# Peptides against a protein of PDB entry 5H65: the designs that were tried, part 139

Target 1, 294 residues: chain A of PDB entry 5H65
Amino acid sequence: QYLERTPLCAILKQKAPQQYRIRAKLRSYKPRRLFQSVKLHCPKCHLLQEVPHEGDLDIIFQDGATKTPDVKLQNTSLYDSKIWTTKNQKGRKVAVHFVKNNGILPLSNECLLLIEGGTLSEICKLSNKFNSVIPVRSGHEDLELLDLSAPFLIQGTIHHYGCKQCSSLRSIQNLNSLVDKTSWIPSSVAEALGIVPLQYVFVMTFTLDDGTGVLEAYLMDSDKFFQIPASEVLMDDDLQKSVDMIMDMFCPPGIKIDAYPWLECFIKSYNVTNGTDNQICYQIFDTTVAEDVI

## One batch from the design tools (peptide; made by RFdiffusion4, then SolubleMPNN)

Design b2_p16_8_s2 (from b2_p16_8, 5 letters changed)
Fold by OpenDDE base, seed 3:
Structure b2_p16_8_s2 (fold): chain B 294 residues (1-294), chain A 16 residues (1-16)
Amino acid sequence: as target 1 above (294 residues)
Amino acid sequence: SAIEGELAKQIDAMFS
């Protein structure tokens, strides 16, 4: 649908919901720090969550390391198991289960590891050597996902999280339903394990000014706006710099707004009711700004 | 298997 450009002053007078195309300057934005703008979003319940910090994960994995792997769950048709005892004073036991494809162990770059008792550091290192890693624990009858507060799947530097509210966890043996046990597509793994995967999103509030009015609109976008995946930006300094450059371009520090470039974007209005109070809010959608930088 | 051995070796290196 074609939308003509509408001045902000006109938009501010109209009822919601509506869609608009606008041309405005980015007066300011929040949060200023990129890492604060990256959130996890559930596509089902739409809850926004913070991305867990390393410290949070350390605690989870430390707790997991206090539990001894169940010998009865070792070596199934799905996986071959190896147990290591660390040389530290506590003698931490680590169980690694190598998932097989049709009864055959794949190469490391195609192999999914299920790990019990691993530290975050160890898990991350393993994720760089193997295709994927799932932190697990010994359940009563089968291995189970360790904790949805931690990643259910780690691929390289990407941590995949699941929604605690919407997920109905199933045991590890449900991975048998996967036809392809080499690529380990996160969505497929999630489906097999009853996990609703969370989406990395940029969440920002933009203050837009076109000279006729000022409007606040929020951005919730995974990879379209910056043409940079929110899922990768936290672990890639170059991507972070790119986002910062884009934001600095549209909202350059130390200069007046008159010198700011114009940005074109789509916004939609919607009603928010809180008790007797009705408020119209605005969201940026279907907008890409990266082309203006390149 | 040879593959299992190689995989285990990689893990050994991690926990050594």
Scores: peptide ipSAE 0.107, ipTM 0.806, DockQ to the pose 0.012
Fold by OpenDDE base, seed 4:
Structure b2_p16_8_s2 (fold): chain B 294 residues (1-294), chain A 16 residues (1-16)
Amino acid sequence: as target 1 above (294 residues)
Amino acid sequence: SAIEGELAKQIDAMFS
């Protein structure tokens, strides 16, 4: 697509909805902390929610660990089970179910683990050694997903979450419907289990200034703007540094805005109605920040 | 537009 560059002063006078190409300086942005800008977005109901903190997950898994794995649900055609009893005052039992492919246990890098009673730390350690981990609990007749407040799938350092509102959970045996039981694609796992997966997104508010006017625009993007996946940034220090570097480049601290580089981007306007009040808002879209910043 | 509006409201609620 091609749009002529429009000054902000002209945009501010026009009705919505419209699309614009702009060249402006990033006067300021919110939030200032990267971890505050990463959110989870449901593509179906469009609810935005916070990414759970480790402390939140600890509580969930601690609660799950109070439940005893059901012996009747161990060692099915889908998985082989092994039980550990921890050497603590409570004697916590941990069940790990190794999902098989056509009755054969796959290699660790292709193996999905189902875990009952594991701590966050234990689960994370296992996720670094195996393909994927699903925290589960013993249901009435089958293993079930533990809690949608926790990840339904952990692959390495990536936590995959599902929408509580839109998901209709199915039991673990529904993984049998997957022909490929080695790659464990998150979307396929989600579909099999009746989960609507949430999307990691960067959510920021940019204050843009081109000298003719000032405009606030929202950024909601998963991986295009920074060319960095929002799904990976929270667990990767290098990626975090990269994002911080980009933001510092466009909005350098301690210097005047006259020295700021120019940002070229696309924005779209839209109407927001709150009762009798009508407001025009702006959102950045289809924009990738250039490496060669002028 | 309705979706954008809802998202905007959510964003405002989160950051304001």
Scores: peptide ipSAE 0.063, ipTM 0.671, DockQ to the pose 0.789
Fold by OpenDDE base, seed 1:
Structure b2_p16_8_s2 (fold): chain B 294 residues (1-294), chain A 16 residues (1-16)
Amino acid sequence: as target 1 above (294 residues)
Amino acid sequence: SAIEGELAKQIDAMFS
């Protein structure tokens, strides 16, 4: 795409909606802390929500661990089950269900585990040894997803979440609809279980200044702007450092804005009405800054 | 099965 560069002073005088190419300095941005900028976005209802903290997950899994696995739901055609009783912790029972592929147990790197009564720590350890883990609970007639407030699927360090508003949960036996029970593609798992997957996104507000005017534009992006996936950044120190370096480059601390580098990006304007109040807002789109840094 | 045994062993190690 190509647009002529437009100064901010001209943009501020124009009606919305329009698209612009701009060259401006990043005067400031919010939030300053990376973990606050990473959100979960529903592609259907478009609601933004916070990524659950470790403490939140601990509570959910602790509550789940208070329930006893139903023996009647063990060892189905879909999975083989084994129960562990902890020596400590008042004899907590943990049920692990190994999902089979056409009646055959796969190798660990291809195996999906369904876990009842596991702690966050235990689940994370298992996710590093097996292909993926789904926290579940015993329902009336089948295993069910434990809680959409927790990940519905954990693969390595990646936590996949679903939208509570848009999802219509189905029982675990619906995984039978998957022809391939070795790769465990998150979208396929979600579809089988009636889950609308949430998307990790960076959400930031940029204050842009090109010397002719000042404009606030927000960024909502999954992986294009930084060329770093929002889904991975919270669990990878190197990726976090990279994002911080990029932001520090465009908005260096301790120096005046006159020395800031120029940022080239695309912004689009749109109308927002709140009662009698009508205002024009701006959003960054189709912009990659990482290429300019490398 | 042998595979089940291996998988169980990995989990046993975690809960031991």
Scores: peptide ipSAE 0.095, ipTM 0.800, DockQ to the pose 0.011
Fold by OpenDDE base, seed 5:
Structure b2_p16_8_s2 (fold): chain B 294 residues (1-294), chain A 16 residues (1-16)
Amino acid sequence: as target 1 above (294 residues)
Amino acid sequence: SAIEGELAKQIDAMFS
């Protein structure tokens, strides 16, 4: 993609929509806290949602644990089932269903677990030992996804979420439609279960200044801008530090803006109507932070 | 099976 560099003062005078290449300094940004900038985005209805907190998930799984696994739904052609009784919590019943590949149990690193009655802590521990975990509940005739307010799939430290508005959930037996029951690709699992997967995105507002003008640009990006996946950053301290270092590099605290490095990026303008008022807004797109700072 | 045994063992360690 090639565009000639345009000064901000010129951009501010032009009608939308247009695309620009700019070179500007990052005067400031918001939110300042990284965890506040990570959101979930639906590619279909475009709703932005907060990533559920641990406390939110605890409540959901605690509620799920109050339901007794249905014996009639155990040990199908799709999965083998086993029940555990905890030594505490009044003998809580936990059902684990091991999904089979063509009738054969795979190795742990290829195995999908369906969990009834598990706590967040237990599920997280299992997700580090097995390929994937799906929290489920006993439905009328089949196992079903527990709750779209919780992850529909957990792989390692990554929680995959679905859109409540756009998803039309199907029962767990629909996993039979998957030819490969070893890799457990999130998009394939979502499709089989009628889930519209949400996307992790960084959502930030940049105040950009090139000396000729100042404008605010919106950033919504999954993994291109920082070259760090938004889906992994919340659960990885090293990735968090990396993002913080990048932001500190472009917007160093305690230093005057004259010493700030230049940021080269692409922005697009668009119109927003607020009643009788028409406003032009800007969004950063197709931009990767360069290693070399100009 | 051997796989079933090892899988069950891993989970059993969590709940027992």
Scores: peptide ipSAE 0.099, ipTM 0.805, DockQ to the pose 0.011

Design b2_p16_8_s3 (from b2_p16_8, 6 letters changed)
Fold by OpenDDE base, seed 1:
Structure b2_p16_8_s3 (fold): chain B 294 residues (1-294), chain A 16 residues (1-16)
Amino acid sequence: as target 1 above (294 residues)
Amino acid sequence: SAVEGLLAKQIDAMFS
C-alpha cells in the first residue's frame, strides 16, 4: 500500500500500468452537481447507469397499477394477501402480500411486503412502516418482480436496484429458499430472485495539479473516498452537505489554485485503446480524503 | 485492463 510520492511530471512520462502516490491540488472536477456523480454499477458487466429519478419510478408504478392482481395468486403458504380498491376515479386494485416466516406473520419491523399495483407514494409509506417492500406483478403461475427499472427491494429510504443485463429473474416463490425470513438481506433476496444487484458509486473526474504537471484522473468509489455511502447520499441532506463541504475544501470557489490545499491520494495508470488511438488513463484508488493540512 | 477501459469510456461519455 505504501508508495513513495511521485511528481506528476514524472508520472506523465511513464508507461502504464503503474501505481503511484501523489500530492496534488484539485484544480477542478466534474460533474459539479452531486446528484450527477452518483451512478449504479454492475459488478459483473461493469456497465454504469443513471439512478432512476422519482419521475421515472412514478411512470413505472403507474403502469404497474393498470394491471389487475390475479386472485389465484393470493394467500399462499409464503404470504397472506390483502386487496384494496381505490375510491378514486381510476378504481385501481392494490394487493399487499405479507410474507410469512414458517407460516407465521412476523412483526412489522421484520416483515417483507410484496406490493402489486401500488404507487411510489404508497410504497414509500409502507417501506417506512415495514422492514422491506418488493414491487411485484402477477405472472402466469406466481408473483414476479415488477420491473428491474425500479427497485427490487426498498428498505426505508434505500432503493436496491438490479442489473437488467446480468439478472435472470425467478418467481417470488423462490424466496422460500431463504431460511431467515426476518432480516431480508438485500444480497440474499437478490440471489433468491436471480438478481445481480447494482452498486451505488460516486463517479467523478479530477484534474490534478502539483505544479510540475497536470493530470486527469477519475474516481469511482462506493464509500471509502468520502467515508460516506453512495447508496445513502441521495436521500440524506446532511450527507450531501458533507460531500459538498469536502469538495469545497479541496476546490474552494473564488480562490486561486495557489491557495488550494494539497490532496494526497493514490492513482493507477492503465492503457486504453480506442480504434487506432492509444491513451494512458488514470484512476484514483484506495484513497480516503483527510481534512487535516498536509 | 478491459474493465478499466470500459469504465473510462463510459465516464467520458457521461461527462464529456
Scores: peptide ipSAE 0.330, ipTM 0.877, DockQ to the pose 0.772
Fold by OpenDDE base, seed 3:
Structure b2_p16_8_s3 (fold): chain B 294 residues (1-294), chain A 16 residues (1-16)
Amino acid sequence: as target 1 above (294 residues)
Amino acid sequence: SAVEGLLAKQIDAMFS
């Protein structure tokens, strides 16, 4: 629907909830570091959480590597298994299970691997060669997802995470329910395993100034605002550079705000209650930065 | 509104 442009001074006087179209300058924003703005969001319980760091994953996979793959769970109708024993003092055993499609091993670019005992480095190497990787562990009667604190699915450089609160994990044999065992759509994998997938989102707070007033609005967006997926930006230097360039354009360092470009966007107001305190908050929505910026 | 409020509170906590 069409919205007239409203000055910030007028918006600040109005009750919530309402939607507005505005034209303002980006005086400042938080956080300043891109990696701090990328979060994981659950679409069901709406909790925001940090993207696990490499160090966090290292610990999880190291712990997983202390467990010996169960021989009873190897080589099922769903997957063929191969075991490696490392030559180090620990004698770490790594199990790779190649998921079959209708009893046939697919090509590497269509193949899902289930990995027990692999390090992050090893898993990442495999994810670059095969379609996708799921870190797993041996359960009592079946393979199970290793840990929801780690990715449930790794495709290339993209790590897919699930919500611990909302997920009710099912065993790996539930992948049998998937008709297409070649593309390995993350949402389908998640559904089969009882996982509520988390969404990568950019989370930022913008301080907007149009000369009539100053307003703080937050941005929570996955891929529309920058036209860059939040799910890919952390692993791609070029995408990071692009986002930085966009932010530098709207909020250039070392110059006065008078020289800043105008940002046109939509914001919505809403009421927030903190105990006895009521406040009106603002969120940017349905806004895309101009393509010519990049 | 409840969802928006929850998100807002989380964001404030993260970046305050």
Scores: peptide ipSAE 0.330, ipTM 0.878, DockQ to the pose 0.803
Fold by OpenDDE base, seed 5:
Structure b2_p16_8_s3 (fold): chain B 294 residues (1-294), chain A 16 residues (1-16)
Amino acid sequence: as target 1 above (294 residues)
Amino acid sequence: SAVEGLLAKQIDAMFS
C-alpha cells in the first residue's frame, strides 16, 4: 500500500484506528533475548503461548514412555508397526508405526512415523531420518495424539504445535482422509486430526523515535519483518545470529541514537480499553527491514 | 479491534 510519511508527533495527536508510514529510529526494544520474543499464536482464539522448553518436552515424553503400547493397535492398513525394548533400568518399550501410502511403505524422506514411548532424543534422531514424526499413545480403539503440550508433528528440527483450546482431537486413523500420504503438509495433518495449528511469531515491543516524538509499537510477525521464519529460528544458530545482527544494526549498543539508522515501517493504531482506561496502541504491519539502511 | 486489544494486553503482560 501507499502512504505518505507521517511524523510521530502528528500520529500521537490523532484518533485511532489509522494506518501510517513512518521513518524512525529504534531507540530500544524488548525483550532483549531472542528466544524470549518467539511465541506461539492461535489464529482462532488469539492466545499467545510460550514455546515449550526441552525440559517440558522431556517430562511429557517420559510420562508417555511409562505407557505400554497396545498390541491390538499394531499393524493396520494405515501403518506397519515395529516394537523395541530398550536396554535400560525399566526395559522401556518403544513402538514405531510406519505410515503407508495406499498400502505401500514410502521412502524415508516421504514416511511419517507414529511413535509410542520415545524420548525426545530418540524422536529427534528419527525426525532427521524420516519425513515426519507424530508422538502418539494407544487409545481405546486407535492410536491417538500423545499430548497437545508437545508437538503434534515434528519435521526435521521444526516442531508443530496445536491449540489446546480450539482443537477437537480425532484418532490417528483419520489420516486416511489424506489422499497423498507422502508430503505430510502440517496444515493437512492438523486438519485430519482436528488440530488448530499454532503459529510461530516474533513478539517484540519497539520504542521508536523520529526526533519529533517517541512512540511504542508492537511487532507480531511470523516471517516477513526479518525475512526469517519464527518457526525455524530457535533451532538454527545462523538464523539467530542473523536476527541479532539486524537488531544490533538498528539499535547498536554503545552508540548514541544520533548515529542510529532510520527504520521505515508501517504502523497501525487501535483503541484498547482496560476498565475505565482507554488508550491507543500501535502495531507494526506489512514491514520488511531493508539492508540499505538510511 | 477486539482482537488487537486482546493481543496488546497479552503482550504487555508478557513483557511487563
Scores: peptide ipSAE 0.330, ipTM 0.877, DockQ to the pose 0.823
Fold by OpenDDE base, seed 4:
Structure b2_p16_8_s3 (fold): chain B 294 residues (1-294), chain A 16 residues (1-16)
Amino acid sequence: as target 1 above (294 residues)
Amino acid sequence: SAVEGLLAKQIDAMFS
C-alpha cells in the first residue's frame, strides 16, 4: 500500500491510530549494545523476556546433571539409548537417546538427540555433530523436557526457547506423532511437546529527526529490518558486525547529525492507556533498511 | 491495540 511521505511535525499533531511513511535521520537509539536488543517474544501472551545467558544455562544443566537417568526409560521404539559415566569425582551419568525414524537410526545430520545429564559444553558439542539436541530428564513414566528456562531444542548454534506461561508440556513419546523424524522443524517439535515457541526479536527505540520534529519509535522485528535473523545474531560474529555496521552507518559516532544519512521507514501510531493517562506511541513496521541510503 | 500497548510498556520498562 502506498503512503505519501509525512513530516514528523505533522505526525506529532495527529491522533492515533494511523500509518505513516517517513524520511528521517536516526539521531540516536537504545540500547547501544546489540545483545541487549535481542529479546524473546511470546506470540500468545506477548511477554518479552531476556535471552538466557550462558551462565544461566550452566546452572540449569548442572542441576540436571545431578539426576540419574532412569534405566526403565531407555531403549524404546522411539529411541536407542547410550549411557556414559564421567570419570570425575562425582561419576556423573550421561544418557544420550538417539531418536529413530521408523525404527531406523537416521544419519547424524538428520538425527535428534535427547540428552540427560549433559553439561552445556557437551550439549553444544553434540549439537554441532547432529541435527538437533533436546535436553531432557527422566519423568515418572517417560522422558520429559528438562526445563523451559533452557532451550527445548538446539540446532547447531540456534537455541529454541518456549514460553513457560503458555506451554503445557507433554512427554517425549509425543514425538511419535511426527511423521517426519528427520528434519526436526522447531515448530513441529514444539507442537508435539506442547510448547509455545518464543520468537527472537530485535527490540530498539529509535529517536528520529527529520528537521521538522523529533519522534521516538519502537522497533520490534525478527528478520526484516536488518535482513538478519535475530535468532542467529547472538551466536554469529559476522552477523553482529553487520548489524553494528548498519547502525553505525545510520548513526555514525563522532559526527554531526547533518551528515547522517536519511532513513526511510514506515511507522504506525497507537494509543496506550495507563489509567487516566493516554499516550501515543509509534512503532516501525514493514521496513527494511536500504544499504544505498547514503 | 491492547497488544501494542502491552509491548510498549514492556519495552519502556526494559530500556528506561
Scores: peptide ipSAE 0.336, ipTM 0.881, DockQ to the pose 0.833

Design b2_p16_8_s4 (from b2_p16_8 with S2A S6E S13A L14M)
Fold by OpenDDE base, seed 3:
Structure b2_p16_8_s4 (fold): chain B 294 residues (1-294), chain A 16 residues (1-16)
Amino acid sequence: as target 1 above (294 residues)
Amino acid sequence: SAIEGELAKQIKAMFS
């Protein structure tokens, strides 16, 4: 619907819920560091989570590497298996399972790898050479996803995560249900394995000022606001620079707010109750920032 | 509204 521009002073006096179109300056925002604004969101239970750091993943994969691949689970109709023994003192066993398409090994750029006992470094190297990688472990009767605290699927530099609360994990053989075993669409893989995929989102708090009033609004957005996917920004320096440039444009450091450009956006209000406390919160929605902002 | 409220609480807690 059409919304007329409403001054912040008027909005602050109105009851929720309502939707508004505003024109305001971005006085300040939190967090200041981009990597702190990128979170994981479950579309089902709506839990917000931190994106695991490399150190977190190192621990998970290090623990996984202490388990020996089960020989009886190797070389099934779904995948061909190859085993390596590292030259370190412990003799770590690494198993790579190449998923087949109708019994035929696909090209590397179409091939999904299941990896047992691999380090983060090894997994990342493989993800750059093959279509996708799934960290797995040997279960009792089948291979299983290693840990939902780690990515269930790695494609290039993108880590796909699943919700621990909402997922009901199924064994790897359920990948047989996929008709197309070449594209490896994350949502399809997740569905086959009983995973509720998490969404990468930018989460920020904006302090908006239009000269009539000051309003704090939340931003939770995946790819519309910046026209940059939150799922890709953490692993791409150029995308990070782009986001930083946009934020610097709207909120330039060391410059007075009078010189800030105007931001046009939509915000919605809603009631939030915490015990006996009731307050109105505001959230930015359906907004894309443009370079021609004056 | 309940979902929005819960998200708001989470966000506030994260950046408080």
Scores: peptide ipSAE 0.410, ipTM 0.908, DockQ to the pose 0.844
Fold by OpenDDE base, seed 2:
Structure b2_p16_8_s4 (fold): chain B 294 residues (1-294), chain A 16 residues (1-16)
Amino acid sequence: as target 1 above (294 residues)
Amino acid sequence: SAIEGELAKQIKAMFS
């Protein structure tokens, strides 16, 4: 679809819904902190959620570590189990279950670990050595996912979360349905366990000014706008610097807006009702700005 | 749409 460039003053007078191509300067944006702009979005119920902090995860895993692994659930056809008793921690029991592929233990880079009773630090260390880690707990008849408030899958530094509202959790033995037990694709794991995976998204509000008018539009995007995945940015200092650099480029501090670069983007308008009040809102879509920086 | 509107409300609430 080809759209001619429309000045903001004209857009502000038009009814919604419509799509526009605009050229404007980024006068300001919110939030200013990158971490605050990264959210989790459910594709099913469309709830936006905060990304849990390390402290939040610590509490969850500490609580999980107070429960003793059930011996009868160890060493199944799906996994081999090893138990550790920690020193200087009141004898905390930690169970690591190594998921097998057709009865054979895969290489570490292909192996999924199920961890029961581990701390965040321990889990993170293991996630750097093995393909994936799932925090679990002992259920009545099988291992179960520990808590959807924590990642259901950790791959390297990437934490995959599920929606509490939309997920209908199934026991860990449902991983048997996966034909490929080496790649551990997050979506496949989620499907097997009845999890609706959440999506990392950048959520920001832009104040745009083209000299004819001022318009507020929000951005909700996973990886197109910055050409940087929201799922990776929080755990990668270089990516964080890149995003910060991009934002500083479009909205440089300490200089007048006249010197700001022009931002070309697409925005769509839509009606928002709140009781008897009707408001037109604007959202950025199908826009990549990284190409303007390189 | 209703979805877009709801998201907008959520965003406003988060950053206000």
Scores: peptide ipSAE 0.412, ipTM 0.909, DockQ to the pose 0.804
Fold by OpenDDE base, seed 5:
Structure b2_p16_8_s4 (fold): chain B 294 residues (1-294), chain A 16 residues (1-16)
Amino acid sequence: as target 1 above (294 residues)
Amino acid sequence: SAIEGELAKQIKAMFS
């Protein structure tokens, strides 16, 4: 798409909705800390949520570990089960269910584990050795997802979350509907279990200044703007440093704005009604930061 | 536009 560059002073005088191409300096942004900018977004109900902290997950998994695995639900046609008793004072029992593909146990890198009674630490260790991990609990007739407040699927260091509002959970045996039980695509797993997957997004507010005017615009993007997935950044120090470097490049600390590089981006305007007050808001879209800034 | 507006309100609330 092509749009002629429009100065901010002109944009500020125009009605919404419209799309613009702009060239401006990033005067400031918020939040200043990266971990505060990463959110979860539901594509269906459009609720923005915080990414659960490790402390939150610890509580959820500790609670789940207080419940003993149901022996009647072990070793089905879908999975083979193994029980471990921890060496701690409580002697906690952990059930690991290895999902089979057409009755055959897959290789570790293709195998999905269903974990019952595991801690976050234990689950994370297993997720580094196997394809995927789903925290589960014993239901009345089948294994069920443990809690939508925790990840429904863990692949390596990536935690996949589902929307509590929009999801209608189905039992684990619904994984049988998947023809391919080796790749474990998150969207396919979610669909089988009745989960509406949440999307990781960067959420920031940019204050833009091109010398003719100042405009505040929101950034809500998953992987285009930084060319870094929001879903991976929280668990990867190198990716975090990369984002920080990009932000420091556009908004360098201790330097005057006249020396800032120019940011070229697309913004769209839209009307927002708040009671009797009608405001025009701006959002960055279809924008990738270039390696070379002018 | 309605969706963008809703998101904008959420974002504003989150960073207030």
Scores: peptide ipSAE 0.411, ipTM 0.909, DockQ to the pose 0.813
Fold by OpenDDE base, seed 1:
Structure b2_p16_8_s4 (fold): chain B 294 residues (1-294), chain A 16 residues (1-16)
Amino acid sequence: as target 1 above (294 residues)
Amino acid sequence: SAIEGELAKQIKAMFS
């Protein structure tokens, strides 16, 4: 797209909604810590929520581990089951259900595991060896997803979450509807189980200054702005470093703003009503940070 | 839009 560049002082005087192309310096941004900027977004209800911390997941899986797997739900046409009893004091039972493809067990790199009673550590170990892992629990007549507060699907180091508000969970046997039980596409799994998948997004507030005025605009983006997926950044040190480098480039610490590089981006304005208060907000859109911007 | 407004409110609440 193309728009003529507009100074911030002019933008600040105009009514919303409008779209602008701007050239400004990044005076400051929030949050300063990358992990605080990564959120989960529901595409249906548009609720933003925090990505669960490891400690949160530990609690959920510990609670799940207090439940005994139902023997009646083991070894169905959909999966073969194996049970372990831990040697610890509590004698925790862990059930691993290996999902079959047309009655045949697939290779490990194609196999989906349903884990019942596993700890986060155990689940993570299995997710590194097999294609995917779903934490489950024994329902009345079938296995069910353990908890939407935890990932509904783990693939390697990627945790896929679902929206509690918008999801209407279905039992595990609904995975039978999937023709291909080897690729385990997250969206397909979600659809089969009645889950509305959440999207990882970068959420930041930028304070922009072009010398004519100062404007606050927020960024909500999944993978375009940094050319880095928000879904992968939390589990990849190199990607984290890359984002940090980009932010440090535009907003270098210990340097005066006069020496900051220029940022070219698109922003849109819109009206926001909060009770009796009416204000104009700004959002960055359709922008990719590139080195040629400086 | 209403969606944009709601998102803005959420963001403000998160980072204020």
Scores: peptide ipSAE 0.413, ipTM 0.909, DockQ to the pose 0.791

